# Ledger of designs, part 2: peptides against a protein of PDB entry 3PBP

Target 1, 203 residues: chain A of PDB entry 3PBP
Amino acid sequence: LNEKDLNLILNKSLVMYESLDSTTDVIVKRNVIKQLQFVSKLHENWNSRFGKVDIQKEYRLAKVQGPFTINPFPGELYDYTATNIATILIDNGQNEIVCVSFDDGSLILLFKDLEMSMSWDVDNYVYNNSLVLIERVKLQREIKSLITLPEQLGKLYVISDNIIQQVNFMSWASTLSKCINESDLNPLAGLKFESKLEDIATI
Target 2, 203 residues: chain A of PDB entry 3PBP as posed
Amino acid sequence: LNEKDLNLILNKSLVMYESLDSTTDVIVKRNVIKQLQFVSKLHENWNSRFGKVDIQKEYRLAKVQGPFTINPFPGELYDYTATNIATILIDNGQNEIVCVSFDDGSLILLFKDLEMSMSWDVDNYVYNNSLVLIERVKLQREIKSLITLPEQLGKLYVISDNIIQQVNFMSWASTLSKSINESDLNPLAGLKFESKLEDIATI

## One batch from the design tools (peptide)

Design b1_p8_1_s4 (made by RFdiffusion4, then SolubleMPNN; from b1_p8_1 with T3S S8N)
Fold by OpenDDE base, seed 1:
Structure b1_p8_1_s4 (fold): chain B 203 residues (1-203), chain A 8 residues (1-8)
Amino acid sequence: as target 1 above (203 residues)
Amino acid sequence: SVSIFDVN
């Protein structure tokens, strides 16, 4: 955690708070307000010289976020089980793609397009818990593990029984990153979400 | 919710 990250979280929390109205669910209001209170206190107590913040005990009882939904969820995958999960950075601004593998050999690439608060008071807090399906990559192999390298943006290494494959999605992720960072969605128009799959090594 | 991918 650094000052830049803290400011980003504060801004996100403020935007969430400003989105509240008279029709907003009480549970959502409570969580968003608690989120803003937490981040605001962190910001006030931030010691920039030492990079330290004291967290009050009342905020230690945050619960696990989720469950999450995938939209649209591929109908074929209802009969299969998720096997691995990884997060891949697409830029230096902490934008990430979530990748989930299934036992049919599929990889789904997911993006969280909505901000979600921490779950403070209730279990199964589900506000803004949707992930967008960007791409499904069918490897037709048993996926044993997923590996990411922090220095390699937009790349995922998939280990199967006898091969290591690279999934490279920078063809579209660079554009997505630009859209997010510039708050301009125009470049997404007509963008093809097709990752490049390459064999890297045999095992 | 409207996905950013639904924006044409």
Scores: peptide ipSAE 0.014, ipTM 0.522, DockQ to the pose 0.188
Fold by OpenDDE base, seed 4:
Structure b1_p8_1_s4 (fold): chain B 203 residues (1-203), chain A 8 residues (1-8)
Amino acid sequence: as target 1 above (203 residues)
Amino acid sequence: SVSIFDVN
């Protein structure tokens, strides 16, 4: 956590707060407000010299986020089990793709299109918990692990029994990043979400 | 294992 990250979280929290209206569920309101309060306090108490902040006990009791929903979920994957999860940065602005592997050798690339606060008051906080399916990559291998390198944007390394493969999705992720950063979704129209798969090493 | 994802 750094000052830039904290500012980003603060801005996100403000946007969430501003989205609240009279029709918003009371649990959501309470949670979003508490989120904003927490982040605001963090920002006020941020010590840049030490990269430390005092967190009050009440905020240390945050609950686990989720469950998350995937939309749409590929029908074929109902018969399979998720095995690994990774998050991959697509830019320096902390936009991320979530990748989940399945035991059929599939990778699904997911994007969280809605902002979600931490869960502060309730277990299984489910407001804005949807993930958008961007792409399904079929490797047809048993995926042992997913590796990301922080300095390598839009790249996922997939380790199977005999091979390391790179999934590179910057072909579309660069456009997605631009759309997010510029708040313009027009460039997504007609964009093909096809990642490049490359063999890196045989094990 | 318990999945953290709901399917919809």
Scores: peptide ipSAE 0.008, ipTM 0.419, DockQ to the pose 0.041
Fold by OpenDDE base, seed 5:
Structure b1_p8_1_s4 (fold): chain B 203 residues (1-203), chain A 8 residues (1-8)
Amino acid sequence: as target 1 above (203 residues)
Amino acid sequence: SVSIFDVN
């Protein structure tokens, strides 16, 4: 965590707070307000020289986030079980794709399009908990592990029993990154979300 | 255990 990241989190928390109105659920209001209070206190207490903050006890008692929803969920995956999860950076601005594997050999690539606060008061906080399905990649093999390399943006390595494969989604992720960073969604309208699958090594 | 994911 650095000052830039802290400022970004503060700005996100402010935007969430400003979105509150009379129709907003009380649980959402409480969590968003507490989020803003937490981040504001962190910002106030930030020691830039040492990169340290003191966190009060009340904020250390935060609850687990989730559950998360996947939209749309592929109907054929209802009978299968998720096996692995990974997050992959698509740019240097901390935009990420979430990848989940299933025991049918499928990979789903997910994007979190909405900001979600920490869960401060209640378990199973569900506001803005949706992940958007971007792509399903069918490998039709047992997936043992998912590996990412920090220096390789938009690449996922899939380990199976006898092969390592690379999923490269930079063909669309570069456009997505641009859309997010520029706050312009127009380039997404004609974008094809198809990743490239390549064999890397036999094992 | 609580499920991490739910389906729409």
Scores: peptide ipSAE 0.008, ipTM 0.411, DockQ to the pose 0.043
Fold by OpenDDE base, seed 3:
Structure b1_p8_1_s4 (fold): chain B 203 residues (1-203), chain A 8 residues (1-8)
Amino acid sequence: as target 1 above (203 residues)
Amino acid sequence: SVSIFDVN
């Protein structure tokens, strides 16, 4: 956490707050307001000299978010089990892709397209709880683990029994990042969501 | 849609 990141989450929290209206659910209003209060207090208490923030006790009692859904979900994956999960940064603005592996050798690349607040006072806070399916990559291997490197944007390393493979999705993720940062989805029209798979090493 | 995150 640094001052830049703190400013970013403050701005996001303000945008969420500004999106509230008379038709917004009371639980959503409460959670968004609590989040703005939390982030505002963090910002007020930020010590730039030491990179420290004090968190008040009331904000340390947040509850678990979820459940989350995937949309659309590949029908054939209903017969299989998720095995690994990883998060991959796609830019320096903390935009990320979520990757989930399945025991059929599939990887699904997911994006959280909607901002959501933390759950502050209710269990099973599910407002804006969907993840968008961007791509399914079929490796036809038993996936043992997923590795990411923070300094390598848009790259996922897949470890199987005999091989390490790299999945590189920056071909489309760079455009996605631009769309998010500029708040313009037009460049996504006609974009091909196909990642590159490369063998890195045998093991 | 399928729920993949159900943490209590």
Scores: peptide ipSAE 0.008, ipTM 0.405, DockQ to the pose 0.046

Design b1_p8_2 (made by RFdiffusion4)
Fold by OpenDDE base, seed 5:
Structure b1_p8_2 (fold): chain B 203 residues (1-203), chain A 8 residues (1-8)
Amino acid sequence: as target 1 above (203 residues)
Amino acid sequence: SVTIFDVK
């Protein structure tokens, strides 16, 4: 965590707070308010020299987030079990894709399109818990592990029994990153969400 | 850990 990241989280927390209205659920209001209070205190107590923040005991009692939803969910995957999860950076602004593998050899690439607060009060906090399905990649092999390299944007390494494969989704992720950063969705029109699969090494 | 469910 650095000052830039802290400022980003503060701004996101402010936007969430400003979105509250009379129709907002009371649990959401409480969580968003606590989120803003937490981040504001972090910002106030930030020591830039040491990169340290004092966190009060109250905020260390945060609860588990979720469950999350995936939309649309591939119908075939109802019969299969998720095996691995990874997050992959698509830009230097910390936009991320979530990847989940299944025991049928499928990879699903997911985007979290809504900002969500931490759960500060209740278990199973579900507000803005959606993940958007972008792409399904079918490897038709047992996936043992998922590896990401911080210096390689939009790349996922998939390890199976006898091969390492690279999934490269920067063909569409660069456009997605631009859309997010510029708050303009127009470039997504007609975009093909097709990742490149490449064999890297036999093992 | 987080549980994930589908919605259609």
Scores: peptide ipSAE 0.025, ipTM 0.663, DockQ to the pose 0.048
Fold by OpenDDE base, seed 2:
Structure b1_p8_2 (fold): chain B 203 residues (1-203), chain A 8 residues (1-8)
Amino acid sequence: as target 1 above (203 residues)
Amino acid sequence: SVTIFDVK
């Protein structure tokens, strides 16, 4: 956490707060308000010299977020179990793709199209809990681990028993990043969500 | 935070 990140979180929290109205669910209101209170207090207590903040005890008792839904969910994956999760930066901001691996050797690339607060009030906070399926990559390998490198945007390294593979999705993720940053989804129309798979090393 | 995934 740095000052830039804190400011970004504050701005996001403010936007969430400003989106509240008389029709908003009370649980959502409480969570968003608590989020803003937390971030505001965090900002007040920020020590820029040391990059430290004192987090009050009450905010360290946040609940688990989710459950999250994946839409659409590949039907065949109902028979399989998720094994790994990773987040991959697609730009120098905060835009990320969520990747989940399954024990059939599949990777699903997911996008969270809606912002959500942490769960501060209740368990099973499910507001804005949808993840959009962008792409499924079938590796047909036992996936041991997922590795990302912060300096390599839109790249995921998949480690199997005898091989390291790179999944590069910047072909579409660059467009997605632009769409998010410009608040214009039009460029996504007709975009092919096909990642490039390359063998990097044999082990 | 911890995230739990549900399948729909």
Scores: peptide ipSAE 0.022, ipTM 0.632, DockQ to the pose 0.049
Fold by OpenDDE base, seed 4:
Structure b1_p8_2 (fold): chain B 203 residues (1-203), chain A 8 residues (1-8)
Amino acid sequence: as target 1 above (203 residues)
Amino acid sequence: SVTIFDVK
């Protein structure tokens, strides 16, 4: 946590708050308001010299976000079980891809296209809980772990029983980052969503 | 599970 990240979260929380109206569900209103309160207090109590902030006990009892919907969901994966999850930064502005592995050896790369607050009030908070399927990568092996390196944008390391592989999706993620940051979807037209798979090491 | 506002 740093000042830049805190400001980003504050701005996101403000935008969510400003989107509330008379038709918004009461549970959504409560969660968004509580998030804004939390982030505002966090910002107020931020000590830049020490990189520390005091978090009140009530906010340490946040609930788990989700469940999430995946759209479209690959029909074949209804017969399989998800095994691992990771988030991968695609730029220095905290844009992320969500990756989920399945026990058939598939990786799905997902994008969170709508803003979602943390759940502060209820379990199974489901407002704006959609994830967009970008790509399915088939590894045809048992995936043991997903690893990311903070300084390596758009790279995912997949550990299987006998191999470490790198999935590099910056070929399309750089364009996606631009679209998000500039609020312009035009550069996505004709973009091929195909990641590069590379063997890194044998175990 | 995923936490959207997980910042470090």
Scores: peptide ipSAE 0.012, ipTM 0.534, DockQ to the pose 0.083; fails the geometry check
Fold by OpenDDE base, seed 1:
Structure b1_p8_2 (fold): chain B 203 residues (1-203), chain A 8 residues (1-8)
Amino acid sequence: as target 1 above (203 residues)
Amino acid sequence: SVTIFDVK
């Protein structure tokens, strides 16, 4: 945790709060308000000199976020089981792609297009819980592990029985990053969402 | 953290 991250979370929490209106679900209102209160208190108590914050005990009972929905979900994958998950940075502004592998050898690349609060007091809190399917990569291998390197943006290493492969999605992720950061989706029009698969090493 | 996926 650093000041930059805290400011980012505060800004996101403020945007969520400002989106609340009379029609917003009571559970959502409560969670968003609690989120803003939490982050605001953290910001007030932030000691930049020592890089420390005190977290009040009232906020320590946060629950697991989710479930998340994948849209659209590939129909074929209903018969298969997810095996691994990883997040990959696409820029230095904390934009990420979520990757999930399946036991059919598929890798799905997902984007979280909406911000969500923590789950504070309710189980199964579902608000802005959608993940957008960007790409399905069919490796046709047993995926044993997913590895990411923080210094390598938009790259995922897939470990299978006999091979390490790199999935490089910067061909489209750079454009996506720009769109997010500039709040302009126009550059996504006509963009081809095809990652590059390369063999890196034989095991 | 644990993330649970629901499929639609």
Scores: peptide ipSAE 0.023, ipTM 0.643, DockQ to the pose 0.047

Design b1_p8_2_s1 (made by RFdiffusion4, then SolubleMPNN; from b1_p8_2 with V7I K8N)
Fold by OpenDDE base, seed 5:
Structure b1_p8_2_s1 (fold): chain B 203 residues (1-203), chain A 8 residues (1-8)
Amino acid sequence: as target 1 above (203 residues)
Amino acid sequence: SVTIFDIN
């Protein structure tokens, strides 16, 4: 965590707070308010010299977030079980893709399109808990593990019994990153969400 | 850990 990241989280928390209205659920209001209070206190207590923040005991009692939803969910995957999860950076602005593997050899690439507060006082906090399905990659093999490298944007390494494969999704992720950063969705029109699969090594 | 569900 650095000052830039802290400012980003503060701005996001402010935007969430400003979106509250008379129709907003009371649990959401409470969590968003606590989120803003937490981040504001973090910002106030930030020591830039040491990169340290004092976190009060109250905020260390945060609860588990979720469940999350996937939309659309591939119908075929109802018969299968998720095996691994990874997050992959697509730019230096901390935009991420979530990847989930299944025991049929499928990978789903997901995007969290809505900002969500932490859960501060309730279990199973579900506001803005959606994940958008971008792409399904079918490997047709048993996936043992998912590996990401911090210096390699938009790349996922998939380890199976006898092979390491690279999934490269920067063909579309670069456009997605631009859309997010510029708040312009027009470049997504007609974009093909097709990742490149490449064999890297036999094992 | 987080549980994920289908919404369709």
Scores: peptide ipSAE 0.020, ipTM 0.627, DockQ to the pose 0.047; fails the geometry check
Fold by OpenDDE base, seed 1:
Structure b1_p8_2_s1 (fold): chain B 203 residues (1-203), chain A 8 residues (1-8)
Amino acid sequence: as target 1 above (203 residues)
Amino acid sequence: SVTIFDIN
């Protein structure tokens, strides 16, 4: 945790709060308000000199977030089981792609297009829980592990029985990052969402 | 953290 991250979370929490209106579900209102209160208090108590913040006990009982929806979900994958999950940074602004592998050898690349609050007091808190399917990569291998390197943006290493492969999606992720950061989706028009698969090493 | 996916 650093000041930059805290400011980012505060800004996101403020945006969520400002989106509330008379028609918003009461559970959503409660969670968003609690989120803003939490982050605001953290910000007030932030000691930049020592890089420390005190968290009040009332906020420590946060619950698991989810469930998340994947849209659209590939129909073929209903018959298969997810095996691994990883998050990959696409820029230095904390934008990430979520990757999920399946036991058919598929890898799906997902984007969280909406911000959500923590789950504070309710189970199965569902708000802005959608993940957008960007790409399905069919490796046709048993995926043992997913490895990411923080210094390598938009790259995922897939470990299978006999091979390590790199999935590089910076061809489109750089444009996506720009769109997010500039709040302009126009550059996504006509963009090809095809990652590059490369063999890195034989095991 | 644990994330649960609901597929629809």
Scores: peptide ipSAE 0.021, ipTM 0.598, DockQ to the pose 0.047
Fold by OpenDDE base, seed 3:
Formats: structure tokens, C-alpha cells, sequence
Structure b1_p8_2_s1 (fold): chain B 203 residues (1-203), chain A 8 residues (1-8)
């Protein structure tokens, strides 16, 4: 956590707050307001010299977010079980792709297209609870683990019984990052969401 | 649908 990150989450929280109107659900309003209050207090209490923030007890009892839905979900994966999950940074602005593996050897790459506040007051906070399926990669291997390196943007390492493979999705993720940061999705039109798979090492 | 809970 640094000052830049605090400024980013403050800005996000302000944008969410500004999006509230008379038609917004009361539960959503409460959560967004609480989110802004929380982040504002964090920012106020930020000690740049020590890189520390004190969090008041009232904000340490947040509830579980979700459930989340995946859309569209590949029909054939209903017969299989998710095995691993990883989050991969696609830029230095903390935009991320979520990857889930299945026991059929599939990887699904997911994006949360809607900003969501933390759940403060209620269980099962489900507002803006969608994940978008971007790509399905079929490895046809038993996936043991998923590894990410924060310094390596848009790269996922997949460990199976005998091989380490790299999934590189920066071919499309760089465009996605730009779209998010500029709040313009037009550049995604016609973009191919095809990641590169490379064998890294035999194990 | 597959359901995920965010614990963050």
C-alpha cells in the first residue's frame, strides 16, 4: 500500500459515490457511502513517512462479497469442477484478470467489468456481481497449480505433472487496460482474445 | 452458473 494506491481507490470510491442517484437501491447507497467514508479516513490517516494507515474497528468487519456469476459460462464446464484460481495484473493501475482452472484442463480468463464496493452491512452483497468470460484456453492437462508474478504483467504460469507452461494474454490485455483507464471500450471492437501458450520447462 | 465469493 502506497500513496498512489490510496489516491486510486479514493478516486474510484468518489466515482462510485457520484454515480448514486434517487433510483439507486438503498443497500447500494449505504455500501457506497460506507466505502467512501472508509477510504477517506484511510487517506486522512495515511502516514507517508512510515507507509502506514490505522484502520478503525468499524471498518474491519466487512462482509463477504458475492456470489459472483460468470457470463457466458461454457456449457460443457457444468460437468467439471474448478480447481485453482489466480489473479493477474495487466497494468500498474491495479487492473486485473481472474483466471479459474477446471479439472478438464480448461482455463477461463475473466474480467470484472463493473466496479463494486465492499460489503459492509449485509451478507451476500450482489450488486454488480458479474464476471465476463474473455477467453477459454484448453490445455488438456491436469492442472496442479497456477502461479503469477506481480512484476510480469499479463502472464500466468500453469504447472502440470510434467511441464510448466506460460499463458501470455498481453496481446489483448494491453488494449483492455487502455480501455479501462480511458473509460472507452471502442478499441475492443474486433479485437481477438487469443492468448499465447508457451512451454517453459519440463519438470 | 458458477458461483464465486470474493473474500477480499
Amino acid sequence: as target 1 above (203 residues)
Amino acid sequence: SVTIFDIN
Scores: peptide ipSAE 0.030, ipTM 0.611, DockQ to the pose 0.056
Fold by OpenDDE base, seed 4:
Structure b1_p8_2_s1 (fold): chain B 203 residues (1-203), chain A 8 residues (1-8)
Amino acid sequence: as target 1 above (203 residues)
Amino acid sequence: SVTIFDIN
């Protein structure tokens, strides 16, 4: 946690709060308000000298986000089970790709196109819980772990029994980052969503 | 599970 990240979360929380109206579900209203309260308190209690924040006990009891829907979901993956999940930064503004592995050796790269609050008091919080499928990468091996490196944008390391592979998706993620940051979808037109797979090491 | 807001 740093001041930049805190400001980003605060701005997102404010935008979500401003989107609330009389038709918004009561559970959504409660979660969005609770998040804004939490982030506001964090901001108020931020000590930049020590990089520390006091978090009240009530906010440490947040619930797990999800479940999420994936659209479109590859039909053949209904016969398989998800095994790992990771988030990968694609820029310095905290835009992320979500990656999920399956026991058929597939990786799906997902984008969260709608803003979602943390769940504060409800299990299985479901509002703006859609993920967009960007790419499916077929490795045809058992995936043991997904590793990310904080200083390496748009790179995912996949560990299997006998190999470490790198998935590099910056070929399209740089364009996606630009689209998000500039609020312009035009650069996505004609973009090929194909990641580069490279063998890094044999185990 | 996924955490949308990383506050670490």
Scores: peptide ipSAE 0.011, ipTM 0.510, DockQ to the pose 0.083; fails the geometry check

Design b1_p8_2_s2 (made by RFdiffusion4, then SolubleMPNN; from b1_p8_2 with K8N)
Fold by OpenDDE base, seed 5:
Formats: structure tokens, C-alpha cells, sequence
Structure b1_p8_2_s2 (fold): chain B 203 residues (1-203), chain A 8 residues (1-8)
């Protein structure tokens, strides 16, 4: 955590708070308010010289978030089990894609399109808990592990039995990043969400 | 915080 990240979280928390209205669920209101209180206190207690934040004990009692839903979920994958998860940066502004592998050799690339608070008071906090399916990549291999390199944006390395493959999704992720950062969805029109698969090494 | 995933 650095000052830039803290400011970003503060801004997000403020936007969430400002979006509250009379129709918002009471549990959501409480969690968003506590989120803003937490981040505000973090900001107040920020020591830029040491990159440290003092966190009060009450905020260390955060609960589990989720469950998270995947939409749309590929019908074929109901018969299979998720095996690995990874998060991949798509820009230097901390926008990320979530990748989940399945035991049929599928990779699903997911995007969290909505901001959410931490769960503070209740278990199974589910507000804004959706993940959008962007792409399904079928490797038809047993996936042993997923590797990401922070310096390589929009790239995922997949380790199977005897091969390392690279999934490169910057063809669409660069446009997605732009849309997020500029708050303009127009560039997504007609965009093909097709990643490039390349064999890197035999092992 | 930790996250639990589910499918729909």
C-alpha cells in the first residue's frame, strides 16, 4: 500500500457512499459507511515517510466477502471443478482480470465491473458480487498451475503436464483498460475478446 | 478480506 493506492481507495469509498439512497439495503448502507470510516481513518493515520498505516482493532474483524457469482456461466462447466485462480494486471492503474481454471482444461477470464466494500458486520456479504465472463479459453490439457508476472501486463502462463503456454489477452484488455480509465464504453463496441495462445517451452 | 466463489 502506498499513498496513491490509499487515495484511490478513498475516492472509491467516497463514490460508493455518495451512491447510497433511500432504496439502498440497510446492510449495504452499513457496510459502505464503515468502509468510508475505515479508509478515512487510514488516510488520517497515514505516515508517508515510512509507508505505514495504523489500523484500529475494530477494523481487523472484517468478515468473508462473497459468494461471488460468474455471469454468464458456461453450461458445460457445471460438470467440472475449478482448480486454480489467478489475478492479472492489465494496466498500471491496478485494473485486473481474474482467471479461473477448470479440470476440463478450460480457462475463464473474468472482470469485476462493480466496486464493493469489505464485509464488516455480516458474513456472506453479497452486494455487487458479480463477475462478468469475458472469455473462455479451452486448452484441453490438465492445468497444474497458473503463473503471472507483475511486469508483464495482460499475460498468463499456464503450466500443464509437459508444456508452458502463454495466454496473451492484451488485444482486448488494452481497450478495456482505456474504457475503465476514461469511463467510456464506446470502444468496446465490436471488440473481439479473443486471446492469443502461444507455446513457450516444453518441460 | 477473503472471497468465496460460486457459480450461477
Amino acid sequence: as target 1 above (203 residues)
Amino acid sequence: SVTIFDVN
Scores: peptide ipSAE 0.019, ipTM 0.594, DockQ to the pose 0.049
Fold by OpenDDE base, seed 3:
Structure b1_p8_2_s2 (fold): chain B 203 residues (1-203), chain A 8 residues (1-8)
Amino acid sequence: as target 1 above (203 residues)
Amino acid sequence: SVTIFDVN
């Protein structure tokens, strides 16, 4: 965590707070307000000299978020089991894609399209709990592990028994990043969500 | 639908 990241989180929390209105659910209001309070306290307590923040006890007892839903979910994957999960940064603003592998050799690339506060007061906080399916990549092999490198944006390494493959999705993720950062979805129109698969090494 | 829990 650095000052830039903290400011980003603060801005996101402010935007969430500003989105509250008289029709917003009370539980959502409480969580968003608590979120803003938490981040504001973090910002207040930020020591730029040491890169340290003190977190008060009242904010250290956050609850589990979710459950989350994947939409749409490929029907055939109901017969299979998820095996690995990874997050991949797509820009320097901490936007990321979630990747889940299945035992049929499929990879699904997912995006959290709505901002969500932490769960502070209630279990099973489900407000804005959707993940959007962007792409399914079929590798037709047993996936052993998923590896990401923070310095390599939009790249996922898939390790199987005998091969390391790279999935590169920056062809569309750069556009997605722009849409997120500019709050403009227009560039997504007509965009092809097709990642590039490349063999990196035999093992 | 498939359900995921965030454990963060």
Scores: peptide ipSAE 0.031, ipTM 0.619, DockQ to the pose 0.054
Fold by OpenDDE base, seed 1:
Structure b1_p8_2_s2 (fold): chain B 203 residues (1-203), chain A 8 residues (1-8)
Amino acid sequence: as target 1 above (203 residues)
Amino acid sequence: SVTIFDVN
């Protein structure tokens, strides 16, 4: 946690709060308000000199977020089980892609396009819980593990039985990052969402 | 931690 990250979270929380209206669900209102209260207090108590914050006990009872929805979901994957999950940074602004592997050897690359508050009061808080399917990569191998390196943006290492492969999605992720940061989706028009797969090592 | 996905 640093001041920059805290400011970002505060701004996001404010935007969520400002989106509330008379038609908003009561559970959503409570969670968004609690989110803003938490972040605001956190910001007020932030000691920039020491990078320390005291968190009040009342905010320690947050619930697990989710479930999440994947849209669209590949129909073929209903018959398969998810095996691994990883998050991959695409820029230094904390934009991330979520990757999920399946036991058919598929990787799905997902993007969370909506901001979500923490779940404070209820279990199974599902507001803004959608993930957008960007790409499906079929490796046709048993995926044992997913590895990410924070210093390597937009790269995922996939470990299978006899091989380590790199999935590089910076060809499109750089454009996505730009779109997010500039709040302009125009550059996504006509963009091909195809990652590069390379063999790195035999094991 | 376990993350649960609902499928649409």
Scores: peptide ipSAE 0.022, ipTM 0.618, DockQ to the pose 0.044
Fold by OpenDDE base, seed 4:
Structure b1_p8_2_s2 (fold): chain B 203 residues (1-203), chain A 8 residues (1-8)
Amino acid sequence: as target 1 above (203 residues)
Amino acid sequence: SVTIFDVN
């Protein structure tokens, strides 16, 4: 956690709070308010010299987020089980892609198109819980683990029994990042969502 | 955090 990250979280929390209205579900209101309260307290107690904040016990009891809905979901994957999950940064502004692997050797690359708070109050918090399917990558391997390197944007390392492969999706993720940051979807028109797969090492 | 996925 650094000052930049804290400011980003604060801004996101404020935007979520400002989106609340009379029609918003009471559970959502309560959760978003708790989110803002938490981040505000963190900001108030932030010590830049030490890079430390005191987190009160109340906020250490965050609950599980989800379930998340994936749309569209590939029909053939109903017969398979998810095995791993990772988040990959696509820019320095904390935009991320979520990757989920399946036991058929598929990777799905997902985007969270709506802001969601932590679950502070209820289990199975589901407000703005949609994930958009961007791409399915078929590796046809048993995926053991997913590794990301924070300094390597838009790259995912997939470890199987005998090989390490790199999935590079910056061909489209750079455009997506621009669209998010500029709040303009026009550059997505005609964009091909096809990642590059490369063998890195045999193990 | 822990995340649970559902599919539709």
Scores: peptide ipSAE 0.021, ipTM 0.606, DockQ to the pose 0.049

